# Peptides against a protein of PDB entry 7C96, part 57

Target 1, 73 residues: chain A of PDB entry 7C96
Amino acid sequence: PVIPDDFRCPISLELMKDPVIVSTGQTYERTCIEKWLQAGHGTCPKTQQTLTSTVLTPNYVLRSLIAQWCEAN

## One batch from the design tools (peptide; made by RFdiffusion4, then SolubleMPNN)

Design b2_p21_3_s1 (from b2_p21_3, 13 letters changed)
Fold by OpenDDE base, seed 4:
Structure b2_p21_3_s1 (fold): chain B 73 residues (1-73), chain A 21 residues (1-21)
Amino acid sequence: as target 1 above (73 residues)
Amino acid sequence: SEAEKEREERLKLLEERLAAE
């Protein structure tokens, strides 16, 4: 079935397995955003806003929602 | 994999966009 847009990483465009939130409030797949940061970038890929922090916070709520969706589909 | 290649290409495009800023 069609994957909800909010469940897809803005970078990989794939269903997120380890979603993390950046300082701008956007959520990405951990590996994708880590590579972006490691490349020396300090902005949010989607919004182009400057990141106030490089801390990545696990989005447990979204992870659970995705898991539930996967079980149902 | 093809998925990895697509991801790399997308990251490249994002980097190019950032460089243009």
Scores: peptide ipSAE 0.111, ipTM 0.679, DockQ to the pose 0.238
Fold by OpenDDE base, seed 2:
Structure b2_p21_3_s1 (fold): chain B 73 residues (1-73), chain A 21 residues (1-21)
Amino acid sequence: as target 1 above (73 residues)
Amino acid sequence: SEAEKEREERLKLLEERLAAE
């Protein structure tokens, strides 16, 4: 089945397992965005906006939705 | 701009690497 775009990491283009939200509101796979930040970048990969914080907030709602989708498909 | 091109290049490289893992 076709994976919903909102369930795919903008970086890896894969189904997210540990989605996290950055300060711009965009969601990425944790490992992907961490590597981006560790490389010295301070912007949101998708929007190019400067991050006001490097804190990564777990997107529990999306994680749950993805889990439900995986179970059904 | 040069800065934008550099960012795009870095992002593309990361995407390729991460997608291949």
Scores: peptide ipSAE 0.105, ipTM 0.678, DockQ to the pose 0.123
Fold by OpenDDE base, seed 3:
Structure b2_p21_3_s1 (fold): chain B 73 residues (1-73), chain A 21 residues (1-21)
Amino acid sequence: as target 1 above (73 residues)
Amino acid sequence: SEAEKEREERLKLLEERLAAE
């Protein structure tokens, strides 16, 4: 089955397991975005926009959708 | 732009590292 692009991390290009939302509204795999931030970057990898916050909010809805997709496929 | 090129290079390096892990 083809994995929906919205279910793949923009960085790793893999199915997200722990998706988190950054200040720009984009979602990434937690581990990936944390590494990006730890490297000293203050921008959103996908949009290049400056992050107004480094807070990472769990995307529970997407996590659930991905889980449902995995169960069905 | 030069800034965009630098960003692309950084992302590429990160992606390559993450893909290898």
Scores: peptide ipSAE 0.103, ipTM 0.673, DockQ to the pose 0.128
Fold by OpenDDE base, seed 1:
Structure b2_p21_3_s1 (fold): chain B 73 residues (1-73), chain A 21 residues (1-21)
Amino acid sequence: as target 1 above (73 residues)
Amino acid sequence: SEAEKEREERLKLLEERLAAE
């Protein structure tokens, strides 16, 4: 089955395992966004907006939705 | 703009590397 776009990381284009939210509200796979930040970038990969914080907040709701989808598919 | 093009190129390179892992 086709993976919903909202369940795929904008960077890796793969199903997210550990989705995290950045200050702009966009969600990425933790490892992907961490590498982006470690490279010295201070912007959101998808929107190009400047990040007001480098704090990564776990997207538990999305993680749960993805888990449910995986069980059904 | 040139800045946007540069950003897009950097993002593309990152996506290719991460998608391959």
Scores: peptide ipSAE 0.100, ipTM 0.671, DockQ to the pose 0.127; fails the geometry check

Design b2_p21_3_s2 (from b2_p21_3, 16 letters changed)
Fold by OpenDDE base, seed 5:
Structure b2_p21_3_s2 (fold): chain B 73 residues (1-73), chain A 21 residues (1-21)
Amino acid sequence: as target 1 above (73 residues)
Amino acid sequence: SEKEKELEERLKKLEEKLKKE
């Protein structure tokens, strides 16, 4: 089954397991974006926008949707 | 791991884009 684009991390291109939202509103796999931030970057990988915060907000809605999709496929 | 290697490569590519753009 093909993975919906919205369920894939923009960095790893893999199905997200722990999706988190950055200040720009983009969602990434937690591990991926943390590595990006730890590398000293302060921009959104997808949009190149400057992050106004390093806070990562869990995207529980998407997490649930992905879980449901995985169960059905 | 292989997955970690792939991730690192992708992150590197993104970093390169940051430098070029």
Scores: peptide ipSAE 0.492, ipTM 0.856, DockQ to the pose 0.212
Fold by OpenDDE base, seed 4:
Structure b2_p21_3_s2 (fold): chain B 73 residues (1-73), chain A 21 residues (1-21)
Amino acid sequence: as target 1 above (73 residues)
Amino acid sequence: SEKEKELEERLKKLEEKLKKE
């Protein structure tokens, strides 16, 4: 089945397993965004906006939604 | 892995875009 766009990491384009929210409000797969940040980048891959923080907040709601989708599909 | 390589490529492309901007 077609994976909802909101469930795909903007970087990997794959279904997110551990979605995290960056300061811009965009959500990415943890591993992907961590690699981006570790590379020394301080911008949001999706929006190119400067990140005001490097803190990554788990998007539990989305994680749950994805899990539910996976169960149904 | 292949997936890891694909990810690296995507990250690289993003980096290139940043350099251009």
Scores: peptide ipSAE 0.473, ipTM 0.852, DockQ to the pose 0.219
Fold by OpenDDE base, seed 2:
Structure b2_p21_3_s2 (fold): chain B 73 residues (1-73), chain A 21 residues (1-21)
Amino acid sequence: as target 1 above (73 residues)
Amino acid sequence: SEKEKELEERLKKLEEKLKKE
């Protein structure tokens, strides 16, 4: 079935398994955004906005929604 | 792996766009 856009990482375009939220409010797969930050970038990949923090907050709500979707599809 | 290679390519594309901003 078609994966909902909100469940796909903006970078990998794959279904997220460990979604994290950046300071701009965008969510990415942890591994993807970590690689971006480790490369020395301080901006949001999707919006190009400057990140006010490099702290990554787990998006548990989305993680749960994705898990539920996977179980049903 | 192919998945890792694809991710690297996507990150590279984003970096290129950033340079042109």
Scores: peptide ipSAE 0.494, ipTM 0.857, DockQ to the pose 0.216
Fold by OpenDDE base, seed 3:
Structure b2_p21_3_s2 (fold): chain B 73 residues (1-73), chain A 21 residues (1-21)
Amino acid sequence: as target 1 above (73 residues)
Amino acid sequence: SEKEKELEERLKKLEEKLKKE
């Protein structure tokens, strides 16, 4: 089935398993954004905005929505 | 890992775009 775009990581373009929210409000797969940050970047990959914080907040709502979608498809 | 290689390539492309901007 076709994966909804909102369920795909902007970096990997794959279905997110551990979605996290950055300071700009964008959501990424944890592993992907961590690699980006570890490479020394302090910007949001999707928007190019400077991150005000490097804290990654788990997006539990999206995680649940993805899980529900996976169960139905 | 094929997935890891693809991820690295995508990250590289993002970095390149960042340099040009």
Scores: peptide ipSAE 0.481, ipTM 0.855, DockQ to the pose 0.215

Design b2_p21_3_s3 (from b2_p21_3, 11 letters changed)
Fold by OpenDDE base, seed 5:
Structure b2_p21_3_s3 (fold): chain B 73 residues (1-73), chain A 21 residues (1-21)
Amino acid sequence: as target 1 above (73 residues)
Amino acid sequence: SAAEKERQERLEKLNKALAAK
């Protein structure tokens, strides 16, 4: 089945397993955004906006939605 | 849109760069 765009990481383009939210409100796969930050970048990959914080907040709602989608498909 | 396509291509390049690291 077709994977909803909102369920895919903007970086890997794959279904997210551990989605996290950055300061700009965008969501990425944890591993992807951590690698981006570790590389010394301080911007949001998707929007190119400067991150006001490097804190990564788990997107529990999206994680749940993706899990439900995976169970149904 | 054209702008969205350009952005997606940029993100794909970022993915490749991150995969190499």
Scores: peptide ipSAE 0.145, ipTM 0.688, DockQ to the pose 0.127
Fold by OpenDDE base, seed 1:
Structure b2_p21_3_s3 (fold): chain B 73 residues (1-73), chain A 21 residues (1-21)
Amino acid sequence: as target 1 above (73 residues)
Amino acid sequence: SAAEKERQERLEKLNKALAAK
């Protein structure tokens, strides 16, 4: 089966385990985006938009969808 | 195939990680 693009982290290009949403609405693997921010970046990796906040919100819905997909495939 | 093996391993790791949280 083909892994849905929405299930892959834009940074690692791998299936997300702990997806989090940034202020721009994009979702990334927590570890990846944290490293990006810690490196001094203040923009969204995918869109290049300036982040209005560095708060990371867990994407519970996506996490659940990915888990379900993994169980079925 | 190698690609399929990698996918399965990745999925397995994900499931384990999700189950641990």
Scores: peptide ipSAE 0.025, ipTM 0.523, DockQ to the pose 0.030
Fold by OpenDDE base, seed 2:
Structure b2_p21_3_s3 (fold): chain B 73 residues (1-73), chain A 21 residues (1-21)
Amino acid sequence: as target 1 above (73 residues)
Amino acid sequence: SAAEKERQERLEKLNKALAAK
């Protein structure tokens, strides 16, 4: 079935398994955004906004929604 | 839209770059 855009990582375009929120409010797959940050980037890949923090917050709600979707499809 | 396509292409390029690392 078609994966909802909100469930796809903006970078990998794949279904997120460990979604995390960056300071700009955008959500990415943890591994993808970590690689981006480790490469020395200080901006949000999707919005190009400067990150005010490098803290990655787990998006538990989205993780749950994705899990529910996967179960139903 | 053209703007959306441009954004998508940019993100796809990022994916390729990060996938290689």
Scores: peptide ipSAE 0.143, ipTM 0.690, DockQ to the pose 0.122
Fold by OpenDDE base, seed 3:
Structure b2_p21_3_s3 (fold): chain B 73 residues (1-73), chain A 21 residues (1-21)
Amino acid sequence: as target 1 above (73 residues)
Amino acid sequence: SAAEKERQERLEKLNKALAAK
Protein backbone atom coordinates (compact mmCIF):
# COMPACT_ATOMS: atom_id res chain seq x y z
CA PRO B 1 0.00 0.00 0.00
CA VAL B 2 0.93 3.69 -0.26
CA ILE B 3 3.25 4.84 2.51
CA PRO B 4 2.02 7.99 4.31
CA ASP B 5 4.23 11.00 3.50
CA ASP B 6 4.79 11.65 7.21
CA PHE B 7 6.39 8.22 7.52
CA ARG B 8 8.96 8.86 4.78
CA CYS B 9 12.34 10.48 5.41
CA PRO B 10 12.57 13.84 3.59
CA ILE B 11 16.06 12.86 2.37
CA SER B 12 15.81 9.18 1.38
CA LEU B 13 12.07 9.31 0.62
CA GLU B 14 11.87 5.86 2.21
CA LEU B 15 9.95 4.51 5.21
CA MET B 16 11.82 5.59 8.34
CA LYS B 17 13.27 2.89 10.58
CA ASP B 18 14.98 5.11 13.16
CA PRO B 19 13.29 8.53 13.03
CA VAL B 20 15.01 11.40 14.86
CA ILE B 21 14.00 15.02 15.43
CA VAL B 22 16.34 17.95 14.77
CA SER B 23 16.24 21.41 16.38
CA THR B 24 13.86 22.76 13.72
CA GLY B 25 11.27 20.13 14.63
CA GLN B 26 11.68 18.19 11.39
CA THR B 27 12.13 14.41 11.48
CA TYR B 28 14.59 12.37 9.41
CA GLU B 29 16.03 8.87 9.23
CA ARG B 30 18.98 8.85 11.67
CA THR B 31 21.55 7.61 9.16
CA CYS B 32 20.54 10.21 6.57
CA ILE B 33 20.74 13.24 8.83
CA GLU B 34 23.97 12.00 10.44
CA LYS B 35 25.61 11.80 7.00
CA TRP B 36 24.39 15.32 6.25
CA LEU B 37 25.85 16.67 9.49
CA GLN B 38 29.11 14.74 9.07
CA ALA B 39 29.50 16.40 5.67
CA GLY B 40 29.79 19.70 7.53
CA HIS B 41 26.30 21.10 7.00
CA GLY B 42 24.63 23.12 9.73
CA THR B 43 21.18 23.55 8.21
CA CYS B 44 17.95 21.57 8.10
CA PRO B 45 17.75 19.78 4.71
CA LYS B 46 14.00 20.31 4.36
CA THR B 47 13.61 23.89 5.60
CA GLN B 48 17.14 25.24 5.05
CA GLN B 49 16.91 26.81 8.52
CA THR B 50 20.09 26.98 10.59
CA LEU B 51 20.23 24.29 13.27
CA THR B 52 20.52 25.66 16.81
CA SER B 53 21.81 22.26 17.90
CA THR B 54 23.16 19.09 16.29
CA VAL B 55 21.51 16.91 18.94
CA LEU B 56 19.26 14.22 17.46
CA THR B 57 16.23 13.21 19.53
CA PRO B 58 14.55 9.85 18.87
CA ASN B 59 10.95 10.29 17.71
CA TYR B 60 9.44 7.42 19.69
CA VAL B 61 5.85 8.40 18.92
CA LEU B 62 6.46 8.29 15.17
CA ARG B 63 8.45 5.06 15.52
CA SER B 64 5.43 3.51 17.23
CA LEU B 65 3.00 4.80 14.59
CA ILE B 66 5.17 3.42 11.80
CA ALA B 67 5.42 0.06 13.57
CA GLN B 68 1.64 -0.08 13.90
CA TRP B 69 1.22 0.81 10.22
CA CYS B 70 3.72 -1.86 9.16
CA GLU B 71 1.90 -4.43 11.27
CA ALA B 72 -1.42 -3.58 9.62
CA ASN B 73 0.00 -3.41 6.08
CA SER A 1 2.87 25.08 -5.88
CA ALA A 2 6.11 26.41 -7.33
CA ALA A 3 7.65 26.61 -3.85
CA GLU A 4 6.75 23.00 -3.09
CA LYS A 5 8.18 21.88 -6.44
CA GLU A 6 11.47 23.65 -5.75
CA ARG A 7 11.67 22.07 -2.28
CA GLN A 8 11.03 18.60 -3.67
CA GLU A 9 13.69 19.01 -6.35
CA ARG A 10 16.19 20.14 -3.71
CA LEU A 11 15.44 17.14 -1.49
CA GLU A 12 15.78 14.75 -4.44
CA LYS A 13 19.16 16.31 -5.21
CA LEU A 14 20.21 15.77 -1.58
CA ASN A 15 19.08 12.15 -1.74
CA LYS A 16 21.16 11.57 -4.87
CA ALA A 17 24.25 13.19 -3.34
CA LEU A 18 24.02 11.26 -0.07
CA ALA A 19 23.25 7.96 -1.80
CA ALA A 20 26.38 8.34 -3.93
CA LYS A 21 28.60 8.37 -0.84
Scores: peptide ipSAE 0.141, ipTM 0.686, DockQ to the pose 0.118

Design b2_p21_3_s4 (from b2_p21_3, 13 letters changed)
Fold by OpenDDE base, seed 3:
Structure b2_p21_3_s4 (fold): chain B 73 residues (1-73), chain A 21 residues (1-21)
Amino acid sequence: as target 1 above (73 residues)
Amino acid sequence: SEAEKLRQERLQALEEKLAEE
């Protein structure tokens, strides 16, 4: 079935397994955004806004929703 | 600007690499 856009990482375009929220409020796959930051970038890939923090917060709600969707589809 | 063009090119390159993994 078609994967909901909100469940796909803006970088990899794949179903997220470990979604994390950046300071701008956007959510990415952890490994993807970590690689972006490690490459020396300090902006949000999707919005191009400067990140006020490099802290990555797990999006537990979205993680749960994705898991439920995967079980049903 | 040239700076923005460089940013966009770098972002595109990263996205392509990550999508292929």
Scores: peptide ipSAE 0.087, ipTM 0.653, DockQ to the pose 0.123
Fold by OpenDDE base, seed 1:
Structure b2_p21_3_s4 (fold): chain B 73 residues (1-73), chain A 21 residues (1-21)
Amino acid sequence: as target 1 above (73 residues)
Amino acid sequence: SEAEKLRQERLQALEEKLAEE
């Protein structure tokens, strides 16, 4: 079935396995956003907004929703 | 602006490269 857009990483466009939230509120796959930050970028890839922090917060709710979806599909 | 267009194009290219990894 078609993967919900909210379950796809804005960078990889793939189903997220370890979703994390950046300071702008956008969620990305951890490995993708870490590579972006390590490359020296300080903006949100999706919105181009400047990040006020480089802290990545696990999106447990989304992770759970994705797991449930995968189990049902 | 032209500068912003260039930024968007560069960003897209970077995202595509990250997606390939």
Scores: peptide ipSAE 0.090, ipTM 0.639, DockQ to the pose 0.108
Fold by OpenDDE base, seed 2:
Structure b2_p21_3_s4 (fold): chain B 73 residues (1-73), chain A 21 residues (1-21)
Amino acid sequence: as target 1 above (73 residues)
Amino acid sequence: SEAEKLRQERLQALEEKLAEE
């Protein structure tokens, strides 16, 4: 089945397994955004906005939604 | 701008690398 766009990481373009929210409100796969930050970037890949924090917040709601979708498909 | 082009290239390279892993 077609994976909903909101369930795909903007970087890897794959179904997110560990989605995290950055300071701009965008959600990425944890490993992807961590690699981006470790590479020395200080901006949000999708919005190009400067990150006000490097803290990554787990998106538990989205994780749950993805899990439910996976069970049904 | 040159700065924007560079960032886009970096993003593209990362996307390709991470998608292949």
Scores: peptide ipSAE 0.087, ipTM 0.653, DockQ to the pose 0.125
Fold by OpenDDE base, seed 4:
Order: structure tokens, then C-alpha cells, then sequence
Structure b2_p21_3_s4 (fold): chain B 73 residues (1-73), chain A 21 residues (1-21)
């Protein structure tokens, strides 16, 4: 079935397994955004806004929703 | 601007690279 856009990483375009929120409020797959940051970038890939922090916050709600979706589909 | 276009293209290329890994 079609994967909801909100469930896909803006970088990998794949279903997120470990979604994390950046300072801009956007959510990415952890590994993807970590690679982005490690590459020396300080902006949000999706919005291109400057990140005020490099802290990545787990998006537990989204993780749960994705898990539920996976179980149903 | 042209500079912004180039940055966006670079960003896209990088994102594609990351997606392949």
C-alpha cells in the first residue's frame, strides 16, 4: 500500500524506523540526519532552515503510528 | 537566485546519496 508521506523520511524517502525530530520540528530517519550532520551541514534538509541545535529527539508518537501502520498493512 | 538553485541541487544530490546507503 501507499506509504503516508508523513511516515517517510524526507531524505531516504523510505518508511522511518527510528524517527527523530530536529530543532525545526521536522522528522527524519535517525541514520539519515546523523549522516547529514556529520557531513558538516547545519540546516534542516527539508526546510533549509538553520538548526539551532544538533540534538535529535526521538519521535515516539510517530514511531508508534508507523508501527501500527505496518501491522495493519 | 542562481546560488540558491545550486545549493538545492547539491542538497538533492546529497539526499539521494544518503538514500542509497
Amino acid sequence: as target 1 above (73 residues)
Amino acid sequence: SEAEKLRQERLQALEEKLAEE
Scores: peptide ipSAE 0.090, ipTM 0.642, DockQ to the pose 0.108

Design b2_p21_4_s1 (from b2_p21_4, 15 letters changed)
Fold by OpenDDE base, seed 3:
Structure b2_p21_4_s1 (fold): chain B 73 residues (1-73), chain A 21 residues (1-21)
Amino acid sequence: as target 1 above (73 residues)
Amino acid sequence: SKEKEKKIEERFKEFEEKVKA
């Protein structure tokens, strides 16, 4: 089935398994955004905004929604 | 997954170009 765009990582373009929120409010797959940060970037890939923090917050709500979607599809 | 990693690298280039622009 067609994966909802909001459930796909802006970087990998794949269904997120461990979604995390960056300071700009955008959500990415943890491994993807960590690689981006490790590469020396301090900006949000999608918005190009400078990150006020490099803290990654688990998006449990989205994780649950994705799990529910996967169960139904 | 090498294929996934390759795609991620390609996306990185796209985003990096936006930063430089």
Scores: peptide ipSAE 0.545, ipTM 0.866, DockQ to the pose 0.829
Fold by OpenDDE base, seed 4:
Structure b2_p21_4_s1 (fold): chain B 73 residues (1-73), chain A 21 residues (1-21)
Amino acid sequence: as target 1 above (73 residues)
Amino acid sequence: SKEKEKKIEERFKEFEEKVKA
């Protein structure tokens, strides 16, 4: 079935497995955003806003929601 | 996969262009 937009990584466009939140509040797949940061970027891919921190916070709530969705679909 | 990686790279290019703009 159709994957909810909020469940897809803005970078990979795939269902997130390890969603993490960046300083702007946007969520990405960990591996994707890490690669972006490692490439030397200091901005949020989706919003283009400058990141105030490179800390990536696990989005456990979303991870759980995605897991529930996967179980149901 | 290799295909997924290519797609990610393409997305990076798109975002990078936006950053430059």
Scores: peptide ipSAE 0.543, ipTM 0.866, DockQ to the pose 0.852
Fold by OpenDDE base, seed 1:
Structure b2_p21_4_s1 (fold): chain B 73 residues (1-73), chain A 21 residues (1-21)
Amino acid sequence: as target 1 above (73 residues)
Amino acid sequence: SKEKEKKIEERFKEFEEKVKA
């Protein structure tokens, strides 16, 4: 079935497994955003805003929602 | 996979171009 846009990583465009929230409030797959940061970027890929922090916060709610969706589909 | 990694790199290019724009 069609994966909801909110469940897809803006970078990989795939269903997120370990979603994390950046300072701008956007959520990405951990591995993807880490690669972006490791490449020397200090901005949010989606919004282009400068990140005020490089801390990545696990999006547990989204992770749970995705899990529930996967169980039903 | 290599294919996934390639796609990610292409996405990076897209985002990088947006930053420069």
Scores: peptide ipSAE 0.545, ipTM 0.866, DockQ to the pose 0.801
Fold by OpenDDE base, seed 2:
Structure b2_p21_4_s1 (fold): chain B 73 residues (1-73), chain A 21 residues (1-21)
Amino acid sequence: as target 1 above (73 residues)
Amino acid sequence: SKEKEKKIEERFKEFEEKVKA
């Protein structure tokens, strides 16, 4: 079945397993966004907005929704 | 996988170009 766009990481384009939220409110796969930040970027890949913080917040709600979707599909 | 890493790198290039623009 087709993976919902909201469940795919904007970077890897794959189903997220460990989704995290950046300061702009966008969600990415943890490993992907960490690599982006490690490369020296201080912006949100998708929106190009400057990040006010490099803190990554786990998106538990989305993680749960993805898990439920995987169980059903 | 190596293929996944390559794909991520390609996406990085796309985003980096947008940052520069």
Scores: peptide ipSAE 0.539, ipTM 0.866, DockQ to the pose 0.843

Design b2_p21_4_s2 (from b2_p21_4, 11 letters changed)
Fold by OpenDDE base, seed 5:
Structure b2_p21_4_s2 (fold): chain B 73 residues (1-73), chain A 21 residues (1-21)
Amino acid sequence: as target 1 above (73 residues)
Amino acid sequence: SAEKEKRIEEQFEKFEAKVKA
């Protein structure tokens, strides 16, 4: 089945396993956004907005939704 | 995988291009 767009990381384009929320509210796969930050970027890849913080907040709700989707598909 | 890494790099280039614009 087709993976919902909201379940795909904007960077890896794959189903997220460890989704994290950045300061702009966008969600990415943890490893992907960490690589972006490590590359020296201080902006949100998707929106280009400046990140007010480099803190990555786990999106547990989305993780659960993705898990449920995977079980059903 | 190598394929995934290549894809990630490709996406980085796209996003970086937007940053430079």
Scores: peptide ipSAE 0.541, ipTM 0.871, DockQ to the pose 0.865
Fold by OpenDDE base, seed 1:
Structure b2_p21_4_s2 (fold): chain B 73 residues (1-73), chain A 21 residues (1-21)
Amino acid sequence: as target 1 above (73 residues)
Amino acid sequence: SAEKEKRIEEQFEKFEAKVKA
């Protein structure tokens, strides 16, 4: 079935397994955004906004929604 | 996978281009 856009990482373009929220509110796959940050970038890939923090917050709600979707599909 | 890594790299280039633009 078609994966909902909100469940896909803007970077990997795949279903997220460990979604994390950056300071701009956008969500990415943890490993992807970490690589982006490690590459020296201080901006949000999708919005281009400057990140006010490099803290990555786990998006548990989305993770659960994705898990439920995977179970049903 | 190597394919995923390649795709991620390509996406990085696209996003980097937007940052510089």
Scores: peptide ipSAE 0.547, ipTM 0.873, DockQ to the pose 0.846
Fold by OpenDDE base, seed 3:
Structure b2_p21_4_s2 (fold): chain B 73 residues (1-73), chain A 21 residues (1-21)
Amino acid sequence: as target 1 above (73 residues)
Amino acid sequence: SAEKEKRIEEQFEKFEAKVKA
């Protein structure tokens, strides 16, 4: 079935496996956003806002929702 | 995969273009 847009990483465009939240509140696949940061960028890819922190917070709620969706579909 | 990596690179270019603009 069609994957909900909210479950897709804005970078990889795939279903997220390890979603993390950046300082702007946007969520990305961990590996994707890490590559973005490693490339020297200090902004949020989607919003273009400057990141106030490089800390990546696991989005456990979304991870759980995605898991539930995968089990049902 | 190679396809995924290529897609990620394409997305990076799009986002980088926005940063430069």
Scores: peptide ipSAE 0.538, ipTM 0.871, DockQ to the pose 0.867
Fold by OpenDDE base, seed 4:
Structure b2_p21_4_s2 (fold): chain B 73 residues (1-73), chain A 21 residues (1-21)
Amino acid sequence: as target 1 above (73 residues)
Amino acid sequence: SAEKEKRIEEQFEKFEAKVKA
């Protein structure tokens, strides 16, 4: 099945298992964005905007949607 | 809940296995 683009991490391009939201509002796989930040980057990979915070907020809604999609496909 | 998390993980792994096949 074709994975919806909104369900893919902009970095890994894979289905997100633990999606998190950054300060710009974009969502990434937790491990991917953590590695990005740990590498010294302070920008949003997708938008190149400077992150106002390095806090990562779990995207529970998207996580649930992905889980439902996985069950249905 | 624990059972909910387990179910989510199972569905995810099931999907990944399907994609790799």
Scores: peptide ipSAE 0.191, ipTM 0.747, DockQ to the pose 0.030

Design b2_p21_4_s3 (from b2_p21_4, 16 letters changed)
Fold by OpenDDE base, seed 1:
Structure b2_p21_4_s3 (fold): chain B 73 residues (1-73), chain A 21 residues (1-21)
Amino acid sequence: as target 1 above (73 residues)
Amino acid sequence: SKEKEELVQKRFEEFSAKVAA
């Protein structure tokens, strides 16, 4: 089945396993965004907005939705 | 797979290039 776009990491385009939210509100796969930050970037990959914080917040709601989708498909 | 990993890396570099530009 086709994976919903909202369930894919903007960078990897793969189904997110550990989705995290950055300060701009965008969600990415944890490993992807951590690599991005480690590379020295201080912007949101998708929007290019400056990050006000490098704190990554787990998107538990999305994680749950993805899990439910995986169970049904 | 190695193929998927390479695709992800290319995507990562594409985003990085946007920042550099």
Scores: peptide ipSAE 0.457, ipTM 0.858, DockQ to the pose 0.798
Fold by OpenDDE base, seed 4:
Structure b2_p21_4_s3 (fold): chain B 73 residues (1-73), chain A 21 residues (1-21)
Amino acid sequence: as target 1 above (73 residues)
Amino acid sequence: SKEKEELVQKRFEEFSAKVAA
């Protein structure tokens, strides 16, 4: 079935397995955003806003929603 | 898979290119 847009990483466009929130509030797949930061970028890929922090916060709610969706589909 | 990996890398590079520009 069609994967909801909110469940896909803005970069990879794949269903997120380990969604994390950056300082701008946007959510990405952990692996993708970590690679982005390691490449020397200090902005949010989707919004282009400057990141005020490199801290990545796990989006547990979204992870749960995605898990539920996967179980049902 | 190899195919998915390549697609992800492609997308990553596209985003990186936007910032570099």
Scores: peptide ipSAE 0.451, ipTM 0.857, DockQ to the pose 0.747
Fold by OpenDDE base, seed 2:
Structure b2_p21_4_s3 (fold): chain B 73 residues (1-73), chain A 21 residues (1-21)
Amino acid sequence: as target 1 above (73 residues)
Amino acid sequence: SKEKEELVQKRFEEFSAKVAA
């Protein structure tokens, strides 16, 4: 079945397993965005906006939705 | 898989290139 776009990491384009939200409100796979930040970048990959914080907030709602989708498909 | 890892790395580099440009 077709994976909803909102369930895919903007970087990897793969189904997210541990989605996290950055300061711009965009969600990425934790591993991907951590690698991005460790590379020295201070912007949001998708929007190119400067991050006001490097804190990553777990997107539990999306994580749950993805889990439900995986169970049904 | 190795193929998926390579694809992810390629995408990562694409985003990095955009920032560097």
Scores: peptide ipSAE 0.404, ipTM 0.843, DockQ to the pose 0.805
Fold by OpenDDE base, seed 3:
Structure b2_p21_4_s3 (fold): chain B 73 residues (1-73), chain A 21 residues (1-21)
Amino acid sequence: as target 1 above (73 residues)
Amino acid sequence: SKEKEELVQKRFEEFSAKVAA
């Protein structure tokens, strides 16, 4: 079935397994955004806004919704 | 898979190129 756009990482375009929120409010797959930060970037890939923090907050709600979707499909 | 990994890397490079530009 077609994966909802909100469930896909903006970078990989794949179904997120460990979604995390950055300071701009955008959500990415943890592995993708960590690689981005390690590359020396201090901006949000999607919006290009400067990140006010490098803290990554787990998006538990989205994680749960994706899990439910996977179980149903 | 190997194919998926290559696609992710390709997308990663596309975003990094935008920052460099």
Scores: peptide ipSAE 0.491, ipTM 0.864, DockQ to the pose 0.783

